# Designs tried in a protein design run: peptides against a protein of PDB entry 6A30. Part 15

Target 1, 150 residues: chain A of PDB entry 6A30
Amino acid sequence: AQDADNVLQPIMDLLDSNLTLFAKICEKTVLKRVLKELWKLVMNTMERTIVLPPLTDQTMIGTLLRKHGKGLEKGRVKLPSHSDGTQMIFNAAKELGQLSKLKDHMVREEAKSLTPKQCAVVELALDTIKQYFHAGGVGLKKTFLEKSPD

## One batch from the design tools (peptide; aimed at target 1 L19 T20 Y132 A135)

Design b2_p14_8_s4 (made by RFdiffusion4, then SolubleMPNN; from b2_p14_8, 5 letters changed)
Fold by OpenDDE base, seed 4:
Structure b2_p14_8_s4 (fold): chain B 150 residues (1-150), chain A 14 residues (1-14)
Amino acid sequence: as target 1 above (150 residues)
Amino acid sequence: SELEKKLKEVREKL
């Protein structure tokens, strides 16, 4: 549990801020696209973090997410005023564009065999993240989450 | 939005 929490916390901090913002400002179709790209980013980051030596797990996850998610705004943004709305939409569009490029830059390192401990951490983390992204049925479909490669 | 509500609910349960 604690190892999974250590992996999840930096991811959840990023997701919480960005998904809340995007849910407010994005059209449903755009939001779904953002969610799919974030899912891919999270899976890749989690895989790398669990396979890599645990020297600074939280800092490393944060650095990896920051490196790959450079367009993601960190922080809880209040509902933009009408004047801020255009800028927020522009930022969301820019972020979406950056996320779309992540797929091409995500070199899948060869899936190294995980130890039983690493597998248990991955399974627990994946279950939690799937619940988060599914969001009671209004987020990503379960079928997508279950079939999405890590 | 319904999504924002559900994300909050999930977050509170984690």
Scores: peptide ipSAE 0.075, ipTM 0.676, DockQ to the pose 0.532
OpenDDE base, seeds 1, 2, 3, 5: peptide ipSAE 0.058, 0.064, 0.049, 0.046; ipTM 0.657, 0.679, 0.648, 0.646

## One batch from the design tools (peptide; aimed at target 1 L19 Y132 A135)

Design b2_p15_1 (made by RFdiffusion4)
Pose (drawn by RFdiffusion4):
Structure b2_p15_1 (pose): chain A 105 residues (1-54, 100-150), chain P 15 residues (1-15)
Amino acid sequence: AQDADNVLQPIMDLLDSNLTLFAKICEKTVLKRVLKELWKLVMNTMERTIVLPPSKLKDHMVREEAKSLTPKQCAVVELALDTIKQYFHAGGVGLKKTFLEKSPD
Amino acid sequence: SEFHEKLTKAREEAL
């Protein structure tokens, strides 16, 4: 849990002062649109940075084996991810839980 | 801000 907090700390420091500034000055729809968009952005960047997928093999170029995360690493990643979701739900001001769950990103 | 308190609460609950 402490490790997951440390992982999210950089992105939270960035969004905190912001998300906070918004909903204060945005209509509901405007806020929802921005959050939906920032959501897609965070999920995509995570997909393309911490978990980029894995070369000529014999003759025909095959994808290499993924280097598995350690058990502790897997758990930190799952918790941190579940935490960002709650962060964007924001207890009922951010995105709805139903939207985040069915988010294709 | 009320929204910030909700963010902090939701984060603490999730962790």

Design b2_p15_1_s1 (made by RFdiffusion4, then SolubleMPNN; from b2_p15_1, 7 letters changed)
Fold by OpenDDE base, seed 4:
Structure b2_p15_1_s1 (fold): chain B 150 residues (1-150), chain A 15 residues (1-15)
Amino acid sequence: as target 1 above (150 residues)
Amino acid sequence: SEFGKKLKEAVKKAL
């Protein structure tokens, strides 16, 4: 449990920050689309984190998230004008899109078989993430989350 | 939005 929490914490912190902003700015339909893209990103990130040695990955995820999160400067949340909010969503979507493209450039080291302990941590992490994105039924549908590659 | 508030609350409960 603690190991899963430690692995997830950087991702969750990013998600919490971004979702809090998006939930304020986005219409429900847009927010659902954002959640779907975030889900894909998280799943892809988890898949890569499993392939890479754990110690370098928290730093890389943290660094990737920090490099992409640096665009979220603590600019005083002036309620972005509808235009600014749209631009922030567009920028966030663009950043997410760039993270998806980073998939193609990360040298796929051959997926080392996870140890049984690593598998258990990943399973717990995935369940936690699924619960997060489901958000008590207001987020993504369970059926969508279950069909997504773990 | 009300939806966003509910989402945030649910996320907090899931964490």
Scores: peptide ipSAE 0.091, ipTM 0.669, DockQ to the pose 0.305
OpenDDE base, seeds 1, 2, 3, 5: peptide ipSAE 0.089, 0.058, 0.048, 0.052; ipTM 0.661, 0.662, 0.648, 0.637; seeds 2, 5 fail the geometry check

Design b2_p15_1_s2 (made by RFdiffusion4, then SolubleMPNN; from b2_p15_1, 5 letters changed)
Fold by OpenDDE base, seed 4:
Structure b2_p15_1_s2 (fold): chain B 150 residues (1-150), chain A 15 residues (1-15)
Amino acid sequence: as target 1 above (150 residues)
Amino acid sequence: SEFGEKLEEARKKAL
């Protein structure tokens, strides 16, 4: 549990901030699409983080997220005017796009077989993330989360 | 938003 929490916490902090914002500014259909893209991103990031040697995972995810999140100025969430909301969606889409490109630039280190301990951490992390993205039924459907490639 | 509240609730329950 603690190991999974340590791996997830940086991701969850980013997701919580961004998803809460998107939930406020996006229509339901747009939000669902954003959630699906974020889900894919999180799954890909988690797979890489666990397969990559235990280098400072917090620092890599935190640095990747901070390098990309430096565009999220802690600016007082003024209710973005319609223009600001569009720009925020565009910036979020751009960040998602950059994170998807990060998928292409991170060299597929050979899928080293996960140790049993790593597998257990992954399973717990996946369950936590699935619950998070389901958000008590207001987020992604369970059927989508279960069918998504882990 | 209802979503934000449910997201936070789900996070707290999952951790």
Scores: peptide ipSAE 0.069, ipTM 0.689, DockQ to the pose 0.604
OpenDDE base, seeds 1, 2, 3, 5: peptide ipSAE 0.067, 0.066, 0.063, 0.065; ipTM 0.688, 0.689, 0.680, 0.683

Design b2_p15_1_s3 (made by RFdiffusion4, then SolubleMPNN; from b2_p15_1 with H4G T8K R11V)
Fold by OpenDDE base, seed 4:
Structure b2_p15_1_s3 (fold): chain B 150 residues (1-150), chain A 15 residues (1-15)
Amino acid sequence: as target 1 above (150 residues)
Amino acid sequence: SEFGEKLKKAVEEAL
C-alpha cells in the first residue's frame, strides 16, 4: 500500500493540479479527450516508474513536475479566458507530448521482469488509477479503462 | 481515494 502511494503521489499531484482547472474550463467532450490523454500518460509513467530504478524517476518526475509547477507558480492564475483555457490545455498536451519524448531518452534498461512485490504495487496502483479516472461514473467509462491498450 | 473524490466532484461540477 505505502509503496503504491509513493509511486502514485507524484502523478496524483500533477493530476490534482491540472484536472480541477480543466474540469472547470472544458466542455464535456474536450474534458473526456483530456482524461483519455491523461490516462495514457499515467499508464506510461507508471510503467516506467515501476520498471526503472525508483531513485532516478522520482527525481525526473519531480524535476518535470517542478519545471512545470514553477511555470504555474509564477503565472498569476488569471482566470483563463476561454482562449487561455484552450492554451493551457494545449500547453498541457504539449507537456504530455514532451513526456512521451522522455520515453526515447529514458535508457531502456532491458525490461527486467517485475519482482512479485513490484507486481503487487502495480496491481494496487492500477486499481487506484482506474477508480480515479472512472470518478464514480462521471469520468472515463469502465470499458475504456479495462480495454485500454496502455 | 481522496483524489478520486476530488476528480469526481470537479467533473460533476463541470457537467
Scores: peptide ipSAE 0.037, ipTM 0.603, DockQ to the pose 0.121
OpenDDE base, seeds 1, 2, 3, 5: peptide ipSAE 0.034, 0.033, 0.030, 0.026; ipTM 0.595, 0.598, 0.613, 0.575; seed 2 fails the geometry check

Design b2_p15_1_s4 (made by RFdiffusion4, then SolubleMPNN; from b2_p15_1, 5 letters changed)
Fold by OpenDDE base, seed 3:
Structure b2_p15_1_s4 (fold): chain B 150 residues (1-150), chain A 15 residues (1-15)
Amino acid sequence: as target 1 above (150 residues)
Amino acid sequence: SEFRELLEKSRQEAL
């Protein structure tokens, strides 16, 4: 449990901030598309973090998260004007783009078989993330999450 | 938001 929490906490913090923002600014159809792309990104990132704990990835995710954490001042999130919403989407897209570039630099180390411990952590993490992305039915469909090849 | 509440529930269930 504790090992899974340690892996999930950074991901959950990232997801909470981004999904809350997207839920406010996106139409339902756009939101679903964004959630699907985030799901793929999270699955790929989680796989890499659990399978390949390179010290560098936690630092990069942490650095990316830290850069965003400074901008979330406690201020009453005024419904961003249309201009502010567009800029926030652009910034979020830019960050997601940086995460995708990180994907290209992570050498696919050979599919080393996960240790039994790593498998248990992955299973627990996957269940938690699936529940989160389903979001009581307002998020992604269970069928999509279960059939995802990621 | 509904997402925050669900995130919190998910965290509580993972503990």
Scores: peptide ipSAE 0.020, ipTM 0.588, DockQ to the pose 0.537
OpenDDE base, seeds 1, 2, 4, 5: peptide ipSAE 0.019, 0.019, 0.019, 0.019; ipTM 0.572, 0.581, 0.580, 0.574; seed 2 fails the geometry check

Design b2_p15_2 (made by RFdiffusion4)
Pose (drawn by RFdiffusion4):
Structure b2_p15_2 (pose): chain A 105 residues (1-54, 100-150), chain P 15 residues (1-15)
Amino acid sequence: AQDADNVLQPIMDLLDSNLTLFAKICEKTVLKRVLKELWKLVMNTMERTIVLPPSKLKDHMVREEAKSLTPKQCAVVELALDTIKQYFHAGGVGLKKTFLEKSPD
Amino acid sequence: TATERIEKLTEELKE
């Protein structure tokens, strides 16, 4: 849990002062649109940074084996991910839970 | 913690 906090700390420091500024000054729809968009952005960047997928093999170029995360690493990633979801739900001001769950991103 | 920050953020967004 402490490790997951440390992982999310950088992105939370960035969004905190913001998300906070918004919903204060945005209509519901405007806020929802921005969060839905920032959501897609975070999920996409994570997909393309911490978990980029894995070369000519014999003759025909095959994808290499993925270097597995350690058990502790897997758990930290799962928890941190589940935490960002709750962060964007925001207990009922952010995105609905039903939207986040079915988010294709 | 992240939980405490989410609680604070939720309270601030409700204001």

Design b2_p15_2_s1 (made by RFdiffusion4, then SolubleMPNN; from b2_p15_2, 7 letters changed)
Fold by OpenDDE base, seed 5:
Structure b2_p15_2_s1 (fold): chain B 150 residues (1-150), chain A 15 residues (1-15)
Amino acid sequence: as target 1 above (150 residues)
Amino acid sequence: SSQERIEELTKKMKE
């Protein structure tokens, strides 16, 4: 559990900042679309991380996620004017774009088999992320999350 | 801690 939390913490920090912002400024339909895109991004990133286990890449992703997550917190103090909200969305999109770029820079190494411990951590991490995106029923539907390729 | 964060997020999304 602790290992899974450590792996997820940078992702959750980024997601918490972005989702909190989006929940405040977006209507329900827009928020749902944003959540779907974030879900796809997270799943794709995790898939590559699992397939490409080099610890170096995880630390880079974590560092990038933390660096960008902290940048969003500094902008949070000002009352979101519509203009500020748009800029924050743009910044969030830019941050997500950087995550995508990092993903593209991950050298496709041969898929290494996960140890039983690694499998357990991944399973726990996936369950936690699903719960996170479900957000007590206000986020994505469980059916959608379960149909997404793990 | 992850569960606590989920609960906090859920609360924020309901506001």
Scores: peptide ipSAE 0.208, ipTM 0.793, DockQ to the pose 0.791
OpenDDE base, seeds 1, 2, 3, 4: peptide ipSAE 0.177, 0.198, 0.204, 0.208; ipTM 0.769, 0.787, 0.789, 0.792

Design b2_p15_2_s2 (made by RFdiffusion4, then SolubleMPNN; from b2_p15_2, 8 letters changed)
Fold by OpenDDE base, seed 2:
Structure b2_p15_2_s2 (fold): chain B 150 residues (1-150), chain A 15 residues (1-15)
Amino acid sequence: as target 1 above (150 residues)
Amino acid sequence: SAEDRIKELTKKMKE
């Protein structure tokens, strides 16, 4: 449990600030779309961090943004505020790229599969993140979160 | 705790 908390703390800190901001500035439907994109980004980041060899933060961010950034740019949330909501999302995505540091919380031996303990920590972390994105029913649907590849 | 943070966020998103 403590290991899972240590892994989740950076993610939650980042998500708390960004989701609070988005909740204030976005209409409900737009917010849901933003949450879906953030969910994909988080899952992709975690997958790459866990499955792939150590990547530099810049390489991971660049790859994630190349795959997902085009979708975020088209969602021009006409936010009345001059700060391009797209830029805020882009900045949030960039900050989420720092989740590569999640690997530092996982003692990864060279070329070895995750230990059962590490798998349990990851599973607990994923469950917590799913609950976070569900946000008591005001966020993403459980069905959507459960269909995401682990 | 993680649970407390989720509850707080949920509250904020419902406002």
Scores: peptide ipSAE 0.125, ipTM 0.741, DockQ to the pose 0.712
OpenDDE base, seeds 1, 3, 4, 5: peptide ipSAE 0.031, 0.024, 0.103, 0.037; ipTM 0.601, 0.589, 0.698, 0.614

Design b2_p15_2_s3 (made by RFdiffusion4, then SolubleMPNN; from b2_p15_2, 8 letters changed)
Fold by OpenDDE base, seed 4:
Structure b2_p15_2_s3 (fold): chain B 150 residues (1-150), chain A 15 residues (1-15)
Amino acid sequence: as target 1 above (150 residues)
Amino acid sequence: SSQERIKELTKKMKE
């Protein structure tokens, strides 16, 4: 569990502020769409970062996410004014756009086999992320999460 | 923990 938490920390740090912001300022339908895109990005990032390089590359994940997530406030996002909200959404979208390019920035390596321990950590991490995006039923539907690309 | 963060997010999204 602790290992899974460690793996998830960089991703969750990136997501927390954005999701909080979007939850506050987005209409329900828009929010769902944003969550779906974020889900894809997270899954793609995990696939590239965990499957190709060793899990020990957590530092690399953190560094990459931090680099591409520049400008993300880790603090509680205050409710912005309408004008501020638009700019924040734009900035968040820009940051997410950079995140989507992570696959291209990583050197393509052969997929590495994971040890049983690493597999268990990844499975736990994936389950946790699903719970995170489901958000007690107010986020993405379970059916979507189960069918989502990984 | 991640679970605690999930709970917090859930709360925020319900507000």
Scores: peptide ipSAE 0.202, ipTM 0.795, DockQ to the pose 0.838
OpenDDE base, seeds 1, 2, 3, 5: peptide ipSAE 0.169, 0.184, 0.187, 0.199; ipTM 0.775, 0.784, 0.786, 0.791

Design b2_p15_2_s4 (made by RFdiffusion4, then SolubleMPNN; from b2_p15_2, 4 letters changed)
Fold by OpenDDE base, seed 4:
Formats: structure tokens, sequence, C-alpha cells
Structure b2_p15_2_s4 (fold): chain B 150 residues (1-150), chain A 15 residues (1-15)
């Protein structure tokens, strides 16, 4: 559990700020679309980071996300004005775009085998992330999360 | 913890 938490911390730091912001400023349907794209990005990045390079507590994804999460306020974001909100969405989208581009520049290597311990940590981490995106039923549907590429 | 963050987010998204 502690190892999984360590792996998740960098991801959650980024997600907390973004999801909180989006939840406040986005209409429901827009929010769902944003969440879906964010989910895909996170999953694709995790797949590459975990499968290709060795799994560490401070994973490549963590480093990557921290780098792109710079300037994101951690914690509860104040409800911005309409103009401020639009700019924040734009900035968030730009950051996500940069993250995606960086992912594509990662050297593709052969998949590395994980130890049983590492596998257990990854599974726990993935389950936790799914729960995070589901957000007690307010977020993404379980069906979507289960079928999404991982 | 991760669980606490989930609960916090859930609450915020419902508000």
Amino acid sequence: as target 1 above (150 residues)
Amino acid sequence: SAQERIEKLTKEMKE
C-alpha cells in the first residue's frame, strides 16, 4: 500500500488540481469529455513508463507529470471568473498536450518483466486511479474505466 | 492517503 501510494503521489498531485478545477468550471458533458481524455493520457503514459523502464517509487511518469504540473495549484482551486476559468482550461489543455507530446518522444524499448511485488504495486495503483476517476459515481462510469486502454 | 484524496474529490465534484 505504501509503495502504491508513493507511485501515485506525483499523479495525484497533478490530477487533484486539474480535476478540482474542471469540476468547478465545466458543464457536466464537457467535464466528462475532459475526464476521458485525461484518463487516456494517464493510462497511456503509465503503460509506457511502467512497461518499458524499470518501476521505481519515483517513476518516470511521476517526474514527467511533475514537470508538466508546474504552475498547477495543489489543493482546492478557487472558482475563477469566467475569463479566468477559460484561461485556466486553456493552460491545462496546453499542459496535457505537452505531456502527450513528451510521451511520444519516449524511446520505445522492449517490455521489461516486473517482479511479483512490482506487479502487485502496479495493480493496486491502477485500481486506485480508477477509483479516483470514478469519484464515487460522479466521475467516469466504471464500464468506461474497465474498457479503457491501459 | 490516496483514499482521502478520492473522498475529497468526490465531495468537491458533488458540490
Scores: peptide ipSAE 0.230, ipTM 0.808, DockQ to the pose 0.802
OpenDDE base, seeds 1, 2, 3, 5: peptide ipSAE 0.217, 0.229, 0.225, 0.221; ipTM 0.799, 0.808, 0.805, 0.804

Design b2_p15_3 (made by RFdiffusion4)
Pose (drawn by RFdiffusion4):
Order: structure tokens, then C-alpha cells, then sequence
Structure b2_p15_3 (pose): chain A 105 residues (1-54, 100-150), chain P 15 residues (1-15)
């Protein structure tokens, strides 16, 4: 849990003062649109940074084996991810839970 | 709604 907090700390320091500033000055729809967009952005950047997928093999270029995360690493990633979701739900001001769950991103 | 959002973000951070 402490490790997951440390992973999310950088992105939370960035969004905190913001998300906070918004919903204070945005209409519901405007806020929802921004969050839905920031959501897609975070999920996409995570997909393309901490988990980029894995070369000529014999003759025909094959994808390499993925280097598995350690058990502790897997757990930290799952929890941190589940936490960002709750962060964007924001207990009922942010995105709905139903939307986040079915988010293709 | 801003106050609720701040409280929720703090709860998530503290949890």
C-alpha cells in the first residue's frame, strides 16, 4: 500500500490542485468532459510507458518474451491502478463507476 | 460540490 502511494504521488501532486480548481468553476458537463479526457490521457500514457510491449528470430521477426514483474510489483501496480480509478470517481463528483469500468482505455 | 471533491480526494489520498 505504501509503495502504491509512492507511485501515484507524482501524478496526484499534478492533478490535485487542478481537479480541485475545476469542478469549482466548471459546469457539470464541462467538468465531466475534462475528466473523461484526462482519464483517457492517464490510461494511455501508462499503457505506453510502464508497460510497453516487448527481433529477428531465425528468419521472420517475432515478438520477444515479456519480462514479468515481480509479485510485489504486480500487486503495487494493481492497487495503484485501482486507486487512480477511485481518484477519478471522487466519491460521486468525478466520473461514474460504471463509466470507468467499461472504459476501453 | 468543490468541497465534496476536496474531501473525497483527501480521503483517497489518506486511504
Amino acid sequence: AQDADNVLQPIMDLLDSNLTLFAKICEKTVLKRVLKELWKLVMNTMERTIVLPPSKLKDHMVREEAKSLTPKQCAVVELALDTIKQYFHAGGVGLKKTFLEKSPD
Amino acid sequence: AAEELEEALEEVKEA

Design b2_p15_3_s1 (made by RFdiffusion4, then SolubleMPNN; from b2_p15_3, 7 letters changed)
Fold by OpenDDE base, seed 4:
Order: structure tokens, then C-alpha cells, then sequence
Structure b2_p15_3_s1 (fold): chain B 150 residues (1-150), chain A 15 residues (1-15)
């Protein structure tokens, strides 16, 4: 449990800050699209950072997401004016696009055999993230979260 | 952990 929490904390901090902003500025359909792309991004990042490399670098996911999400300052989200909101959505979409490209550059390393401990951490992490994105039923549908392509 | 997102999404549905 603690290991999963340590792995997820950097991701959750980033997601909480950004999704709160997106929820305020985006229409429902746009927000759902953003959530879907973020879900894919998180899954891909977790697979590569937790499953493929040794579990030891828990900060790598957070660093990777922060490096690509530099435009999402931890600042007190002043709801930008409508003009600023559009730019923020555009920047967020651009960042998501850049992160999608990161998928293409990472060589399909052969799935390293996970230790039982690593498997347990990944399972807990996946469950927690699924719950997060489901958000009590107001977020992504369970069917989408379950069918997410690896 | 999901409470913040849930709250934010609920606020959108109510608008």
C-alpha cells in the first residue's frame, strides 16, 4: 500500500491541480475527452516507469509529467479570463499531444518479469487511478477504464 | 484522492 501511494502521489498531485482547472473551464464533453487522454497518458507512463524500469525511481513519473506539464504551474488557479481559458486548453491539448508522441519514441522494451511485490504495487496503483478517473461515477465510465488498451 | 475531481465534476453538472 505505502509503495503504491508513494508512486501515485506525484501523479495525483499533478492530476488534481490540472483536472480541477479543466473542470472549471471546459464543457462536459471537452472535459471527458481530456480525461480520456490523461487516462491513456497515465497508463502508458505507469507501464513504462513502474513495470519496465525498477520500481526504485518513484519520482520519475512525476518528473516526466512535470517536465511535459511545465505550463501547469502549481499556482493558485485564478480562473483565467475566457481568452486565457482557451489558451490554457490549447496548451493542455498541446502538452497531451507531446506526451502522446512520447509513446512513439519509447522502444517497446520486452515486458520485464515483475516481481510479486511489483505486481501488487501496480495492481493497487491501477485500482486507485481507476477510482480517481471514475470519480464516483461523474468521471469516466468503468467500461472505458477497463477496456483501456495497453 | 478522487474527492477533488468528483467535486469539480459535480459542480460542472450542476451548471
Amino acid sequence: as target 1 above (150 residues)
Amino acid sequence: MAEKLEKALKEIREK
Scores: peptide ipSAE 0.098, ipTM 0.685, DockQ to the pose 0.119
OpenDDE base, seeds 1, 2, 3, 5: peptide ipSAE 0.086, 0.095, 0.084, 0.097; ipTM 0.670, 0.682, 0.674, 0.683

Design b2_p15_3_s2 (made by RFdiffusion4, then SolubleMPNN; from b2_p15_3, 8 letters changed)
Fold by OpenDDE base, seed 2:
Structure b2_p15_3_s2 (fold): chain B 150 residues (1-150), chain A 15 residues (1-15)
Amino acid sequence: as target 1 above (150 residues)
Amino acid sequence: MAEKLRKALEEIRAS
């Protein structure tokens, strides 16, 4: 449990900071698309961080995500004026673009067999993230979340 | 962890 929390905490910090802002400023349809792309990115990042490198390098995901997530001010999301809202959406789109570039720069390595401990951590982490993105039924559909390869 | 996102999404749905 503690190992799973250590893996998830950097991801959740990034997601909580960015998605809360996106949910306030984006149209529902746009937000849904953003969530789907972020889901794919998170799954790919987890695969590379947990499955490919040894689980002992849990700090890598935090470092990778921090390099690309720092641009969003955690400040008081005032419902911005029209001008402020447009700028915030533009900034959000820019940040998402930077996150997508992270995927392209990550080297493909061969998947190694996981130890029982690593498997347990991955399963717990995946369940937690699925619950997060489902958001009690108002987020992504379970059917979409389940299509992601294990 | 999902509570912040859930609340934000509910606000959008209610608007």
Scores: peptide ipSAE 0.123, ipTM 0.697, DockQ to the pose 0.080
OpenDDE base, seeds 1, 3, 4, 5: peptide ipSAE 0.105, 0.106, 0.119, 0.110; ipTM 0.683, 0.691, 0.690, 0.689

Design b2_p15_3_s3 (made by RFdiffusion4, then SolubleMPNN; from b2_p15_3, 7 letters changed)
Fold by OpenDDE base, seed 5:
Structure b2_p15_3_s3 (fold): chain B 150 residues (1-150), chain A 15 residues (1-15)
Amino acid sequence: as target 1 above (150 residues)
Amino acid sequence: MAEKLEKALQAVRDA
């Protein structure tokens, strides 16, 4: 539940801010069209967010990269001898290779069926979003929400 | 959150 809420919260904040504005300025027909496009966008974003490991790991990699980047500032740049440049390239290639393996592992895990826990989170998230877009019957029709590719 | 959208859509319907 909490994981689903964390994934949905940014999307819901975006939706709430924009839908409130659109509801004030748009005609009913235009608003329904906007809702349909937003539904597609949300589904696509969820698919990407669920299939793409949460950016939290990229923030960890980014924070790790940023932490490693800050360590380079203070040291007296001893001109790396030509041998050190090759070793740096080799280390960078090895790190890229590990990133590639991580990517392959992520792609291979992405090709792995969502864990039962992840499936349950997705199902709950989808149900919540469907209810949100249905909005007690004043929003999108249930038939449209159900026919959308799950 | 669904309530906010419902209220907004209802306001459009009533306008």
Scores: peptide ipSAE 0.054, ipTM 0.649, DockQ to the pose 0.129
OpenDDE base, seeds 1, 2, 3, 4: peptide ipSAE 0.050, 0.043, 0.046, 0.035; ipTM 0.647, 0.634, 0.648, 0.632; seed 4 fails the geometry check

Design b2_p15_3_s4 (made by RFdiffusion4, then SolubleMPNN; from b2_p15_3, 8 letters changed)
Fold by OpenDDE base, seed 1:
Order: structure tokens, then sequence, then C-alpha cells
Structure b2_p15_3_s4 (fold): chain B 150 residues (1-150), chain A 15 residues (1-15)
């Protein structure tokens, strides 16, 4: 439980800040697409964090997420003006497009088998994240979350 | 945390 929380907290903090912004500026259909891409990012980040002990440091997780989301500045989410909203969506889409390249890099890394302990941590973390992204039925569909590769 | 996202999404749905 504690290990799962240590992995999830930095990820969830980043998600909370950015999803709040996206929820304000995006139409529902666009937001759902963004959520699907963020789900993939979270899964990939979690896998790396669990497999690579040095990444259990909150600062390292934050740095990894920041490298892939350069626009995810910890900065005061100034609600962009309407004109800024379009540019932000464009920037977010560009950043999300770069995340697809992250998947290709991860597939090339030899899938190290997780230890039983690591598997248990992943299972706990996945349940928590699935609940978050499902958001009581208003977020991602349960079927999508269940079919997502672990 | 799930509740925060739920609230945000519900606000969009109602808009």
Amino acid sequence: as target 1 above (150 residues)
Amino acid sequence: RAEKLKEALEKIRKS
C-alpha cells in the first residue's frame, strides 16, 4: 500500500492540476480523448517507476513527467483567455503527440519481469487509477480501462 | 481525487 502511494502521488498531483485545466477548456469529446492519452502516459510512467527504483523519488517522477510534458509547468495555471485556450489545446496536442513516441521507446526496452511484490504494487496502483479515470462513470468507460494493457 | 475529476466533468456536461 505505501509503495503504491509513493508511486501514485506525484503522478496524481500532476494529473489533478492539468485535468482541472483541460476540463475547463475542452469539450466533452475532446476531453475524453485527452483522458485516453493521459491514461496511456500514466501506465507507461508507472511501469518505469516500478521497474526502476531510482524513479521512486518524487523529484525524478516529476522530472520525467516534465520532460514529456514541457507545457505542464508547475506554474500558476492562469486560466488562459479564450484566445490562449486554442493555443493551449494545440500545445497540449503537440505534447500528447510526443507521448506516442514514448510508447515506441518503451516497447524496445526488454520487458523485465516484475517481482511478485512489484506485481502487487502495480495491481493496487491500477485499481486506484482506474477509479480516478472512470470518475463515477463520467470519465473513461470501464471497458476501455479494463482492456488497456497492464 | 476521483471526486474532483467527477465534479469537473459534470460541470462540462452541464454547460
Scores: peptide ipSAE 0.132, ipTM 0.727, DockQ to the pose 0.079
OpenDDE base, seeds 2, 3, 4, 5: peptide ipSAE 0.129, 0.130, 0.123, 0.130; ipTM 0.724, 0.725, 0.721, 0.722

Design b2_p15_4 (made by RFdiffusion4)
Pose (drawn by RFdiffusion4):
Structure b2_p15_4 (pose): chain A 105 residues (1-54, 100-150), chain P 15 residues (1-15)
Amino acid sequence: AQDADNVLQPIMDLLDSNLTLFAKICEKTVLKRVLKELWKLVMNTMERTIVLPPSKLKDHMVREEAKSLTPKQCAVVELALDTIKQYFHAGGVGLKKTFLEKSPD
Amino acid sequence: SKAEERIEKLAEEME
């Protein structure tokens, strides 16, 4: 849990002062649109940074084996991910839980 | 956790 907090700390320091500034000055729809968009952006960047997928093999170029995360690493990632979701739900001001769950991103 | 506390504060500030 402490490790997951440390992972999310950089992105939370960025968004905190902001998400906060918004909903204060945005219409509901405007806020929702921004959050939906920032949501897609965070999920996409995570997909393309911490978990980029894994060369000529014999003759025909095959994808390499993924280097598995350690058990502790897997757990930190799952928890941190579940935490960002709750962060964007924001207890009922952010995105609905139903939207986040079915989010294709 | 620190993240949970921050989420609670964020929700309150956004309301």

Design b2_p15_4_s1 (made by RFdiffusion4, then SolubleMPNN; from b2_p15_4, 5 letters changed)
Fold by OpenDDE base, seed 3:
Structure b2_p15_4_s1 (fold): chain B 150 residues (1-150), chain A 15 residues (1-15)
Amino acid sequence: as target 1 above (150 residues)
Amino acid sequence: SKSQERIEKLTKEMK
């Protein structure tokens, strides 16, 4: 599991910093909606990184920001702070776009299928992230986490 | 586990 921990460490540090901030400043219903949007962004980024390695970082980030950024800007979440809160979430989404760099650890050769070892690491990583977003039952529901973000 | 510590920390902040 040491390899999976090493791969996840930068991602988890980023999530810890952003979610800790959001937990402090957001009302519970707003926080739940923020978690859902972040979950979708993380899952879509991971899917593209792992399943579609040939995609460039700019292409993945641009597509994700266009799909999810527009939703965040349209006020899907009513944040307690007006323009500042929405901008903070948008900035966090941009930072999460850096998950595309995970391809450097997960896929060494572009357009090649994952090795059994890489598949095991991805599975462990996915389980860890699901547990993190569930947050002991106060975060996202298991039924939501088990569904496709599409 | 470091992952469990992170989950506990987030859980506490979200309550």
Scores: peptide ipSAE 0.450, ipTM 0.906, DockQ to the pose 0.583
OpenDDE base, seeds 1, 2, 4, 5: peptide ipSAE 0.435, 0.434, 0.417, 0.412; ipTM 0.901, 0.902, 0.897, 0.895

